# Designs tried in a protein design run: peptides against a protein of PDB entry 4IGA. Part 47

Target 1, 116 residues: chain A of PDB entry 4IGA
Amino acid sequence: KRVLIVDDAAFMRMMLKDIITKAGYEVAGEATNGREAVEKYKELKPDIVTMDITMPEMNGIDAIKEIMKIDPNAKIIVCSAMGQQAMVIEAIKAGAKDFIVKPFQPSRVVEALNKV

## One batch from the design tools (peptide; made by RFdiffusion4, then SolubleMPNN)

Design b1_p17_1_s1 (from b1_p17_1, 8 letters changed)
Fold by OpenDDE base, seed 2:
Structure b1_p17_1_s1 (fold): chain B 116 residues (1-116), chain A 17 residues (1-17)
Amino acid sequence: as target 1 above (116 residues)
Amino acid sequence: MEEIKKKAEEILKKNLE
């Protein structure tokens, strides 16, 4: 399966790429903000999206909503430092399947990828 | 909303593991 990685931090994208590839998934592409995420989703039609929340141009919640308009069956895993209940609720309400709080264990990401 | 809240609670619990 192919994964689109969305995060404004290059280091985080690199970390996720390593985890994703070692878990046997392919990285379809990367996006650095929510607008790019929506564009890349349309272009690449990935199987799974890892989505940051705090990003310039367009935040992750809005990106989830836009992707869900494109594909109501999109499989989106949020990965964010903002692990508060309210944010988790908003992400799930928007359409996310899971929410991983930073900092995370690689196994948490792998389990999420395998489950969605 | 209740189902969303339940799912969120499950996720929150998982992130504490």
Scores: peptide ipSAE 0.597, ipTM 0.923, DockQ to the pose 0.857
Fold by OpenDDE base, seed 5:
Structure b1_p17_1_s1 (fold): chain B 116 residues (1-116), chain A 17 residues (1-17)
Amino acid sequence: as target 1 above (116 residues)
Amino acid sequence: MEEIKKKAEEILKKNLE
């Protein structure tokens, strides 16, 4: 399966890339904001998306909504430091399948990838 | 909304493990 990694932080994208590849998944590509995420989703047609929330240009919640318009069957895993209940609910309402709070253990990410 | 609430609660528990 191919994963699109969305996060404004280069370090975080690198970390996720390492976890994803070691778990046997392929990285389809990367995006640094919500607008890029939507564009890359159309272009790459990934199987899974890891999505940050707090990003410039377009936040992760709006990106999820736009991706779900493109593909109602999209598999989106949120990865964010904002682990408040209200934010988790908002992400699930938008269409996310899971929500991982930063900082996280690699096993949490792998489990999410395997379950979606 | 109830199903969303339940899913959110499940996720919150997972993040505490």
Scores: peptide ipSAE 0.599, ipTM 0.924, DockQ to the pose 0.739
Fold by OpenDDE base, seed 1:
Formats: C-alpha cells, sequence, structure tokens
Structure b1_p17_1_s1 (fold): chain B 116 residues (1-116), chain A 17 residues (1-17)
C-alpha cells in the first residue's frame, strides 16, 4: 500500500517515512500543508494518508474534509500533538480513521497503518 | 455522534498505551 505523508515539519515527515518504509509500505509522496495534501491526494491516489493538524495555508481538519469529498473511502490517520478529546472527536467527525498523539512510538503508527 | 464518541474514546485509550 502507498502512503501520502502530510506534515509541515520536515523532521516529522522524515520520521514517518522511515517508519512507513520499514513497515513494508511505500511512500507515495509528501505534502507540507492541507492545500498540498488535497492536491497530492488527487495526483497520487494514495491508499493511506498520515495527516498533521496544525499547518499553514490549510489545517489538517479542513484537509480531511476536502479529501473525504473527493474520496469518501479515504483512509486518513491523524498524527498530531493536539491529542485532547475535542480535537479527536473533530477529526473523527471529519472522517479520520485514527488519531495518533505526538510524540508517538513507531509501533503505534504501524498498528494504525495495518488496521485502517 | 454516539458512534463518533465511541470511536474517539477507543482512540484516546489507545494513545495512553
Amino acid sequence: as target 1 above (116 residues)
Amino acid sequence: MEEIKKKAEEILKKNLE
């Protein structure tokens, strides 16, 4: 399966790329904000998306909503430092399948990838 | 909202592991 990695932090994208690749998944591409995420989703047709929330241009919640309009079957895993209940509810309401709080263990990401 | 709340609760619990 192919994964689109969305995060404004280069370090975080690098970390996720390493985890995803070592878990046997292919990295379809990367995006640095919600607008790029939507564009890359259309372009790359990934199987899974890892989505940050706090990003410039367009935040992750809005990006999830836009991707879900394009593909109601999109598989989106949120990865964010904002792990409070209200944000988790908002992400799930928008269409996310899982929500991983930063900082996270690699095993948490792998489990999410396998189950989404 | 009930299903969303249930899913959120599962996720919140998972993130505590």
Scores: peptide ipSAE 0.594, ipTM 0.922, DockQ to the pose 0.732
Fold by OpenDDE base, seed 4:
Structure b1_p17_1_s1 (fold): chain B 116 residues (1-116), chain A 17 residues (1-17)
Amino acid sequence: as target 1 above (116 residues)
Amino acid sequence: MEEIKKKAEEILKKNLE
């Protein structure tokens, strides 16, 4: 399966890329903000998206909503430092399948990828 | 909304482990 990685932090994209590839998944591409995420989703048609929340231009919640408009079957895993209950609820309401709080263990990401 | 909240609670629990 192919994964689109969305995070404004280069180091985080690199970390996720390492985890994803070592787990046997392919990286479809990367996006650095929510607007790029939406455009890359249309272009690449990934099987899974890892989505940051706090990003410039367009935040992750809005990106989730836009992607879900494009593809109601989108498989989106949030990966964010904002792990409070209200944010998790908001992400699930928007259409996310899972929410991983930073900092995370690689196994948590792999489990999420395998379950969506 | 109840189902969403339930799912969120499950996720929150996972992130504490």
Scores: peptide ipSAE 0.587, ipTM 0.921, DockQ to the pose 0.858

Design b1_p17_1_s2 (from b1_p17_1, 6 letters changed)
Fold by OpenDDE base, seed 4:
Structure b1_p17_1_s2 (fold): chain B 116 residues (1-116), chain A 17 residues (1-17)
Amino acid sequence: as target 1 above (116 residues)
Amino acid sequence: MEEILEKAKKLLEKNKE
């Protein structure tokens, strides 16, 4: 399965790429903001998306909503430092399948990838 | 909404240390 990694932090994208690859998944591509995420989703049609929330141009919640319009079967895993209840609720309401709070263990990401 | 709340609560618990 192919994964689109969305995060404005280069280090985080690198970390996720390592985890995803070592878990046997392919990295379809990367996006650095929500607008780019939507664009890349259309282009690459990945099987899974890891989605940050706090990003410039377009935040992760809005990106989730837009991707769900494109593909209502999209498999989106949120990965964010904003693990407050309100944000988790908002992400799930938008269509996210899972929510991982930063900082996280690599095993948590792998578990999410395997379950979506 | 209740289902969403339940899922959110579950996920919050899952992500706890």
Scores: peptide ipSAE 0.538, ipTM 0.901, DockQ to the pose 0.726
Fold by OpenDDE base, seed 3:
Structure b1_p17_1_s2 (fold): chain B 116 residues (1-116), chain A 17 residues (1-17)
Amino acid sequence: as target 1 above (116 residues)
Amino acid sequence: MEEILEKAKKLLEKNKE
């Protein structure tokens, strides 16, 4: 399966890329903000999306909502430092299938990828 | 709404591990 990685931090994208590829998945592409995420989703039609929340241009919650309009069956895994209950609820309401709080263990990401 | 809340709580617990 192909994964679109969305995070404004280059280091985080690199980390996720390593985890995703070692787990046997392919990286479809990368996006650095929510607007790019929506455009890349349309272009690449990935099977799974890892989505950061706090990003410039467009935040992850809004990006999730836009992607869900495009594809109601989108499989989005949030990966964010904002692990408070309110944010988790908002992400799930928007359509996210999972929510991983930073910092995380690589195994947590792999489990999420395998489950969605 | 309640189902979402339960899912959120479960995820929060999972992330604490």
Scores: peptide ipSAE 0.513, ipTM 0.896, DockQ to the pose 0.863
Fold by OpenDDE base, seed 2:
Structure b1_p17_1_s2 (fold): chain B 116 residues (1-116), chain A 17 residues (1-17)
Amino acid sequence: as target 1 above (116 residues)
Amino acid sequence: MEEILEKAKKLLEKNKE
């Protein structure tokens, strides 16, 4: 399966790429903000998306909503430092399948990938 | 909304593991 990695931090994208590839998944592409995420989703039609929340141009919640308009069956895993209940609720309402709080264990990401 | 709240609570607990 192919994964689109969305995060404004290059280091985080690199970390996720390592985890994703070692888990046997392919990285379809990367996006650095929510607008790019929506564009890349349309272009690449990935199987799974890892989505940051705090990003310039367009935040992750809005990106999830836009992707869900494109594909109501999109499999989106949020990966964010903002692990508050309110944010988790908003992510689930928007359509996210899972929510991983930073910092995370690689195994948590792998389990999420395998489950969605 | 209640279903979403329960899902959120479950995910929060999972992240504590």
Scores: peptide ipSAE 0.545, ipTM 0.904, DockQ to the pose 0.972
Fold by OpenDDE base, seed 1:
Structure b1_p17_1_s2 (fold): chain B 116 residues (1-116), chain A 17 residues (1-17)
Amino acid sequence: as target 1 above (116 residues)
Amino acid sequence: MEEILEKAKKLLEKNKE
């Protein structure tokens, strides 16, 4: 399966890429904001999306909603910072299939990838 | 969604304390 990684932080994208690759998944591509995420989803047609919902200058929830309009069967795993529980709930209501709280262990990411 | 929503709600309540 191919994964689109969405996060404004280069470090986070790099970390996720390593975890995803080591778990046997393919990285379809990367996006640094919600607009780019939607564009990349259309372009790459990934099987799974990891979506940062704590991006400073972009509403990650809106990106989820737009992707769900494109593909109602989209498999989106949201990544959130500690303390963003309300946003996690909102992301799930928007269509996210799972959530991961930062900071996370690699095993938690793998678990989410395997279950969506 | 129901299952994951429940988990998120539990997370919210747990971390709200």
Scores: peptide ipSAE 0.084, ipTM 0.669, DockQ to the pose 0.324

Design b1_p17_1_s3 (from b1_p17_1, 8 letters changed)
Fold by OpenDDE base, seed 3:
Formats: C-alpha cells, structure tokens, sequence
Structure b1_p17_1_s3 (fold): chain B 116 residues (1-116), chain A 17 residues (1-17)
C-alpha cells in the first residue's frame, strides 16, 4: 500500500517515511500543508494518508474534509501534537480513521497503518 | 456524536500507553 505523508516539519516527514518504509509500505509522496495534501491526494491517489493538524496555508482538519469530498473512502491517520479530546473529536468527525498523538512510538504508527 | 466521543476517549487512552 502507498502512503501520502503530510506534515510541515521536514524532520517529522523523514521520521514517518522511515517508519512507513520499514513497515513494508511505500511512500507515495509528501505534502507540507493541507492545500498540497489535497492536490497530492488527487494526483497520487494514495491508499493511506498520514495527516498533521497544525500547518500553514491549510490546516489538517480542513484538508481531511476536502479529501473526504474527493474520496469518501479515504483512509486518513492523524499524527499531531494536539492531543486534546476536542481536537480528536473534530478529526474523527471530519473523517479521520485514527489519531496518533506526538510524541509517538513507531509501533503505534504501524498498528494504525495495518488497521485502516 | 456519543459514538465519536467514545472513540476519541479510546484513542486518547491508547496514545498515552
């Protein structure tokens, strides 16, 4: 399966890329904000998206909503430092399948990838 | 709404393990 990685932090994208590839998944591409995420989703048609929330241009919640309009069956895993219950609820309402709070263990990401 | 809240609580618990 192919994964689109969305995060404004280059270090975080690198970390996720390492986890994803070691778990046997392919990285379809990367995006640095929600607008790029929507564009890359249309272009690449990934099987799974890892989505940050706090990003410039367009935040992750809005990106989830836009991707769900394009593909109601999209498999989106949120990865965010914003682990408040309200944010988790908002992400699930928007269509996210899972929510991973930063900092996280690699195993948590792998479990999410395998379950969506 | 209640189901989403329950899922959110479950996820928060899972993430802090």
Amino acid sequence: as target 1 above (116 residues)
Amino acid sequence: MKEIEEKAKELLKKNQE
Scores: peptide ipSAE 0.555, ipTM 0.910, DockQ to the pose 0.971
Fold by OpenDDE base, seed 4:
Structure b1_p17_1_s3 (fold): chain B 116 residues (1-116), chain A 17 residues (1-17)
Amino acid sequence: as target 1 above (116 residues)
Amino acid sequence: MKEIEEKAKELLKKNQE
């Protein structure tokens, strides 16, 4: 399966790329904000998306909503430092399948990838 | 809404482990 990685932090994208590839998944591409995420989703048609929340231009919640309009079957895993109940609720309402709080263990990401 | 809240609680618990 192919994964689109969305995070404004280069180090986080690098970390996720390492975890994803070591787990046997392919990285379809990367996006640095919610607008790029929507554009890359349409272009690449990934099987899974890892989505940050706090990003410039367009945040992750809005990006999830836009991707879900394009593909109601999108498999989106949120990965965010904002682990508040309210944010998790908003992400699920938007259509996210999972929510991983930063900092995370690599195994948590792998489990999410395998289950969505 | 209740189902979403329950799912959120479940995920929060999972992330704390």
Scores: peptide ipSAE 0.574, ipTM 0.914, DockQ to the pose 0.979
Fold by OpenDDE base, seed 2:
Parts: structure tokens; sequence; C-alpha cells
Structure b1_p17_1_s3 (fold): chain B 116 residues (1-116), chain A 17 residues (1-17)
């Protein structure tokens, strides 16, 4: 399965790429903001998206909403430092299947990938 | 909404493990 990685931090995208690849998944592409995420989703049609929340141009919640308009069956895993209940609720309302709080263990990401 | 709140609580608990 192919994963689109969305995060404004280059080091985080690198980390996720390593985890995803070692878990036997393919990286479909990367996005650095919510607008780019929506565009890349349309282009690449990934099986799974890892989505940051705090990004310039467009935040992750809005990106989830836009992706869900494109594909109501999108499999989106949020990965964010904002682990507050309110944010988790908003992410689920938007259509996220899982929510991973940073910092995370690689196993948590792998479990999420395998489950969605 | 209640279902979403319950799911959120579940996920928060999971991230604390």
Amino acid sequence: as target 1 above (116 residues)
Amino acid sequence: MKEIEEKAKELLKKNQE
C-alpha cells in the first residue's frame, strides 16, 4: 500500500518515511502543507495519508475535510503534537481514522497503518 | 457527537500507553 506523508517539518517526513518503508509500505509522496496535501491526494490517489495538523497555508483539519470530499473512503491517520481531546474530536469529525500524538513510538505508527 | 467523543477518549488512552 502507498502512503502520502503530510508534515511541514522535513525531519518528521523523513522519520515517517523510514517507519513506513520498514513496515513494508511504499511512500507515494510528500506534502508540506494542507493545500499541497489535497493536490497530492488527487494526483497520487494514495491508500493511506499521514496528516500533520499545524501547517502553513492550510491546516490538517481543513485538509482532511477537503480530502474527504474527494474520497469519502480516504484512510487518514493524524500525526500531531496537539494531543488534546478537542483536537482529536475535531480530527475524527473531519474524517480521520486514527490520531497519533507526537512524540510517538514507531510501533504506534505501524499499528495504525496496519489497522486503517 | 457522543460516539465521536467516546472514540476520542479511546484514542487518547491509546496514545498514553
Scores: peptide ipSAE 0.582, ipTM 0.916, DockQ to the pose 0.977
Fold by OpenDDE base, seed 1:
Structure b1_p17_1_s3 (fold): chain B 116 residues (1-116), chain A 17 residues (1-17)
Amino acid sequence: as target 1 above (116 residues)
Amino acid sequence: MKEIEEKAKELLKKNQE
């Protein structure tokens, strides 16, 4: 399966790329904001998306909503430092399948990838 | 919303493991 990695932090994208590839998944591409995420989803048609929330241009919640309009069956895993109940509810309401709070263990990401 | 709230609680618990 192919994964689109969305995070404004280059370090975080690198970390996720390492986890994803070691778990036997392919990285379809990367996006640095919500607008790029929507564009890359259309272009690459990934099987899974890892989505940050706090990003410039367009935040992760809005990106989830736009991707879900394109593909109601999109498999989106949120990875965010904003682990508040309200944010988790908002992400699930938008269409996210999972929500991983930063900092996370690699196994948590792998489990999410395998489950969606 | 009830199911979303329950899912949120589940995920919050999972992230504490």
Scores: peptide ipSAE 0.559, ipTM 0.911, DockQ to the pose 0.976

Design b1_p17_1_s4 (from b1_p17_1, 8 letters changed)
Fold by OpenDDE base, seed 3:
Structure b1_p17_1_s4 (fold): chain B 116 residues (1-116), chain A 17 residues (1-17)
Amino acid sequence: as target 1 above (116 residues)
Amino acid sequence: MEEIEKKAKEILERNKE
């Protein structure tokens, strides 16, 4: 399966790329904000998306909503430092399949990838 | 709505580990 990695932090994208590839998944591409995420989703048609929330241009919640409009079957896993209950509920309501709070264990990401 | 909240609660508990 191919994964689109969305995060404004280069370090975080690198970390997720390492986890994803070691788990046997392919990285379809990367995006640095929600607008790029939507564009890359249309272009690459990934199987899974890892999505940050706090990003410039367009935040992760809005990106989830836009991706769900173009593909209601999109598999989106949120990875964010904003792990408060209200944010988790909002992300799930928008269509996310899982929500991983930063900092996280690599195994948590792998489990999420395997389950979506 | 209730199902979303249930799922959110499960996710929150999982993230505590």
Scores: peptide ipSAE 0.411, ipTM 0.866, DockQ to the pose 0.851
Fold by OpenDDE base, seed 1:
Structure b1_p17_1_s4 (fold): chain B 116 residues (1-116), chain A 17 residues (1-17)
Amino acid sequence: as target 1 above (116 residues)
Amino acid sequence: MEEIEKKAKEILERNKE
């Protein structure tokens, strides 16, 4: 399965790429903001998306909403430092399948990938 | 909304592990 990695932090994208590839998944591509995420989703048609929330240009919640308009069956896993209840609810309401709080254990990401 | 709240609660609990 192919994963689109969305995060404005190069370090975080690198970390997720390592986790994803070691878990046997393919990295479809990367995006650095919500606008790029939407465009890359259209272009690459990934099986799974890892989505940051706090990003320039377009935040992760809005990106989730736009991707869900494109593909109601999109499999989006949020990865964010903003793990408060209200944000989790907002992400799930938008269409996310899971929400992983930073900092996270690699196993948590792998479990989420395997579940969606 | 009830299902969303339930899902959110499950995720919050999972993230505590």
Scores: peptide ipSAE 0.396, ipTM 0.862, DockQ to the pose 0.733; fails the geometry check
Fold by OpenDDE base, seed 4:
Structure b1_p17_1_s4 (fold): chain B 116 residues (1-116), chain A 17 residues (1-17)
Amino acid sequence: as target 1 above (116 residues)
Amino acid sequence: MEEIEKKAKEILERNKE
């Protein structure tokens, strides 16, 4: 399966890329904000998206909503430091399948990838 | 909405581990 990685932090994208590839998944591409995420989703049609929340230009919640308009069957896993209940609920309402709180263990990401 | 809240609770519990 192919994964689109969305995070404004280069370090985080690198970390996720390492985890994803070592788990046997392919990285379809990367996006650094929510607008790029929507554009890349249209272009690449990835199987899975890892989505940050706090990003410039467009935040992750809005990006989830826009991607879900494009593909109601999109498989989106949120990865964010904003792990409070209200944010988790909002992400799930928007269409996310899972929500991983930063900092995370690689196994948590792999389990999420395998289950969506 | 109940299903969403249930899913959110499950996720929150998993993230505590």
Scores: peptide ipSAE 0.411, ipTM 0.868, DockQ to the pose 0.737
Fold by OpenDDE base, seed 5:
Structure b1_p17_1_s4 (fold): chain B 116 residues (1-116), chain A 17 residues (1-17)
Amino acid sequence: as target 1 above (116 residues)
Amino acid sequence: MEEIEKKAKEILERNKE
């Protein structure tokens, strides 16, 4: 399966890329904000998206909503430092399948990838 | 909304591990 990685932090994208590839998945591409995420989803048609929340231009919640308009069957895993209950509910309401809180264990990401 | 609350609770519990 092919994964689109969305995060404004280059280091975080690198970390996720390492985890994703070691788990046997392919990285379809990267995006640095919600607007780019929507554009890249249209372009690449990935199987899975890892989505940050706090980003410039467009936040992750809005990006999830826009991607779900494009593909109601999109598989989106949120990965964010903002793990409060209200944010988790907001992300699931928008259409996310899972929510991983930073900092995380690589095994948590792999489990999420395997289950969506 | 009920399903969302249930799913959110499940996720929150997993993130405690």
Scores: peptide ipSAE 0.417, ipTM 0.870, DockQ to the pose 0.725

Design b1_p17_2_s1 (from b1_p17_2, 12 letters changed)
Fold by OpenDDE base, seed 5:
Structure b1_p17_2_s1 (fold): chain B 116 residues (1-116), chain A 17 residues (1-17)
Amino acid sequence: as target 1 above (116 residues)
Amino acid sequence: MFEEIKKKIEEYFKELE
């Protein structure tokens, strides 16, 4: 399966890419904000999206809503920081299927990828 | 389905406190 990685932080994208690749998934591409995530989803049609919540230009929740308009069957895993419980709940309401919390635990990332 | 994932979120964030 192919994964689109969405995070404004290059280091976070790199970390996720390593975990995803080691787990036997393919990286379809990367996006650095919610607007780019929507564009890349249209272009790449990934099987799974990892979506950061806090991004410039367009936040992850708005990006989830737009992706769900494109593909109601989209498989989105939202990525949050500690203390963002309310934002994770809003992301799930928007259509995300699961969540992971920073700092990433590789086993938790793999569990989420395998489950969606 | 929403209530199940909501509970999972609440439990996970509770463990982080």
Scores: peptide ipSAE 0.336, ipTM 0.833, DockQ to the pose 0.043
Fold by OpenDDE base, seed 3:
Structure b1_p17_2_s1 (fold): chain B 116 residues (1-116), chain A 17 residues (1-17)
Amino acid sequence: as target 1 above (116 residues)
Amino acid sequence: MFEEIKKKIEEYFKELE
């Protein structure tokens, strides 16, 4: 399965890429903001999206909503910070299937990838 | 499904606190 990684932080994208590839998944591509995420979803048609929901200047929930309009079967795992429980709930309401919390435990990321 | 995942979220965040 192919994964689109969405996060504004290059370090976070790198860490997710390492976990994803070691788990036997392919990285379809990367996006650095919500608009790019929607564009890359259309372009790459990934099987799974990891979506940062804590980007400071863009609400990742909007990206989820737009992706769900494109593909109602989209498999989105939201990535949030500690203390962002309300935002995770809103992301699930918007159509996300699962969540992971930063700092990531590799086993938790793999569990989410395997279950969506 | 939503209530189950919501509970999972709540439990996970509670464990992190």
Scores: peptide ipSAE 0.343, ipTM 0.839, DockQ to the pose 0.043
Fold by OpenDDE base, seed 2:
Structure b1_p17_2_s1 (fold): chain B 116 residues (1-116), chain A 17 residues (1-17)
Amino acid sequence: as target 1 above (116 residues)
Amino acid sequence: MFEEIKKKIEEYFKELE
C-alpha cells in the first residue's frame, strides 16, 4: 500500500517515512499543507493518508473534508499533538479513520496503517 | 462506530494526562 504523508515539518515527514517504509509500505508522496494534500491525493491516489491536524495557519481537518468529497472511502490517519483530543474528535467526525499522537510510537503508527 | 473510536480517543488522551 502507498501512503501520502502530510505534515508541514520536514523532520516529521522524514520520521514517518522511515517508520512507514520499514513497515513494508511505500511512500506515494509528501505534502506540506492542506491544499497540497488535496492536490497530491488527486494526483497520486494513495491508499492511505497520514494527515497532520496541528499544522500552523492551515487546517488539516479542512483537507480531510475535501479529500472525503473526492473519495468517500479515503483512508486517513490523523496526526495530532499531545493535548489535542478535541481536534482528533473533529478529525474523526470529518472522516478520518484513526489517529496517531506525536511524538510517534512506531508500533502505534504501524497498527494504524494495518487497521485502516 | 463513532462512539467506539470516541471512547478510544478519550482513553488514550486520559493516559497521556
Scores: peptide ipSAE 0.331, ipTM 0.832, DockQ to the pose 0.043
Fold by OpenDDE base, seed 4:
Structure b1_p17_2_s1 (fold): chain B 116 residues (1-116), chain A 17 residues (1-17)
Amino acid sequence: as target 1 above (116 residues)
Amino acid sequence: MFEEIKKKIEEYFKELE
């Protein structure tokens, strides 16, 4: 399965890429903001999206909503920070299938990838 | 479906506290 990684932080994208590839998934591509995420989803048609929702100047939930308009069957795993429980709940309401919390626990990331 | 994942979120964040 092919994964689109969305995060404004290059370090976070690198960490996810390492976990994803070591777990036997392919990285379809990367996006650095919600607009790029929507564009890359259209272009790449990934099987899974990891979506950061802690981006300070863009609500990652809006990107989830736009992707769900394109593909109601999209498999989105939302990425949050500590203290973002309410925002994770809103991301699930928007159509995300699961969540992972930073700092990433590799086993939890793999579990989410395997289940969506 | 929503209530199940909501419970999972609440439990996970509680464990991190």
Scores: peptide ipSAE 0.338, ipTM 0.834, DockQ to the pose 0.043

Design b1_p17_2_s2 (from b1_p17_2, 12 letters changed)
Fold by OpenDDE base, seed 1:
Structure b1_p17_2_s2 (fold): chain B 116 residues (1-116), chain A 17 residues (1-17)
Amino acid sequence: as target 1 above (116 residues)
Amino acid sequence: EFEELEKKIKEFFEKLK
């Protein structure tokens, strides 16, 4: 399966890329904000998306909503430092299939990839 | 605190599937 990695932090994208590839997944591509995430989803047609929430231009919640309009079956895993209950609920309502709070263990990401 | 939060999150998503 191919994964689109969405995070404004280059270090976080690199970390996720390492985890994803070591778990036997392919990285379809990267996006640095929610607008790029929507564009890259259309372009790459990934099987899974890892989605940050706090990003410039367009936040992750809005990106989830736009991706779900494109593909109602999209498999989006949120990865965010904002683990507040309200944010988790908002991500679920938008269509997220999991929510991983930063900082996370690599095994938590692998578990999410395998289950969605 | 963190593990309890993760547990609650997992429980929420498990109930959605």
Scores: peptide ipSAE 0.290, ipTM 0.808, DockQ to the pose 0.040
Fold by OpenDDE base, seed 4:
Structure b1_p17_2_s2 (fold): chain B 116 residues (1-116), chain A 17 residues (1-17)
Amino acid sequence: as target 1 above (116 residues)
Amino acid sequence: EFEELEKKIKEFFEKLK
């Protein structure tokens, strides 16, 4: 399966890329904000998306909503430091299939990838 | 606190499937 990685932090994208590839998944591409995430989703048609929330241009919640308009079957895993209950609920309402709180263990990401 | 949060999130998403 192919994964689109969305995070404004280059370090986080590198970390996720390492975890994803070591778990036997392919990285379809990367996006640095929610607008780019929507564009890349349409272009690359990934099987899974890892989605940050706090990003410039467009936040992750809005990006989830726009991706779900493109593909109602999208498999989006949120990866965010914003683990507050309200944010988790908003992500679920938007269409997220999981929510991983930063900082995370690699096994948590792998578990999410395998379950969506 | 973090472990409890992760547990609650995990349980919530499992119930939605």
Scores: peptide ipSAE 0.272, ipTM 0.799, DockQ to the pose 0.041
Fold by OpenDDE base, seed 5:
Structure b1_p17_2_s2 (fold): chain B 116 residues (1-116), chain A 17 residues (1-17)
Amino acid sequence: as target 1 above (116 residues)
Amino acid sequence: EFEELEKKIKEFFEKLK
């Protein structure tokens, strides 16, 4: 399966890329904000998305909503430092299939990839 | 609190499937 990685932090994208690749998944591409995420989803048609929340231009919640309009069956895993209940609820309402709180263990990401 | 939150999140999403 092919994964689109969405995070404004280059280091975080690199870390996720390593985890995803080591787990036997392919990286379809990367995006640095929610607007790029929507554009890349249309272009690449990935099987899974890892989505940060706090990004410039467009936040991850709005990006999830826009991707779900494109593909109601999208498999989006949130990966964010904002683990507050309110944010988790908003991600679920938007259409997220999992929510990983930063900092995370690599095994947590692999578990999410395997389950969605 | 972090481990408890993570467990609750996992359990919640498992129930949605």
Scores: peptide ipSAE 0.297, ipTM 0.812, DockQ to the pose 0.040
Fold by OpenDDE base, seed 3:
Structure b1_p17_2_s2 (fold): chain B 116 residues (1-116), chain A 17 residues (1-17)
Amino acid sequence: as target 1 above (116 residues)
Amino acid sequence: EFEELEKKIKEFFEKLK
């Protein structure tokens, strides 16, 4: 399966790329904000998306909503430092299939990839 | 507290499937 990685932090994208590839998945591509995420989803047709929330231009919640308009069956895993209940509920309402709080263990990401 | 939060999140999403 192919994964689109969405995060404004280059270090975080690098970390996720390492975890994803070691778990036997392919990286379809990367995006640095929510607008790029939507465009890359249309272009690459990934099987899974890892989605940051706090990004410039367009946040992750809005990106989830736009991707779900394109593909109602999209498999989006949120990865965010904002782990409060209100944000988790907002991500669920937008269409997220999992929510990983930063900082995370690699095994948590692998578990999410395997389950969605 | 973090482990309990992660457990709750996992349980919530498992129920949505």
Scores: peptide ipSAE 0.276, ipTM 0.802, DockQ to the pose 0.041

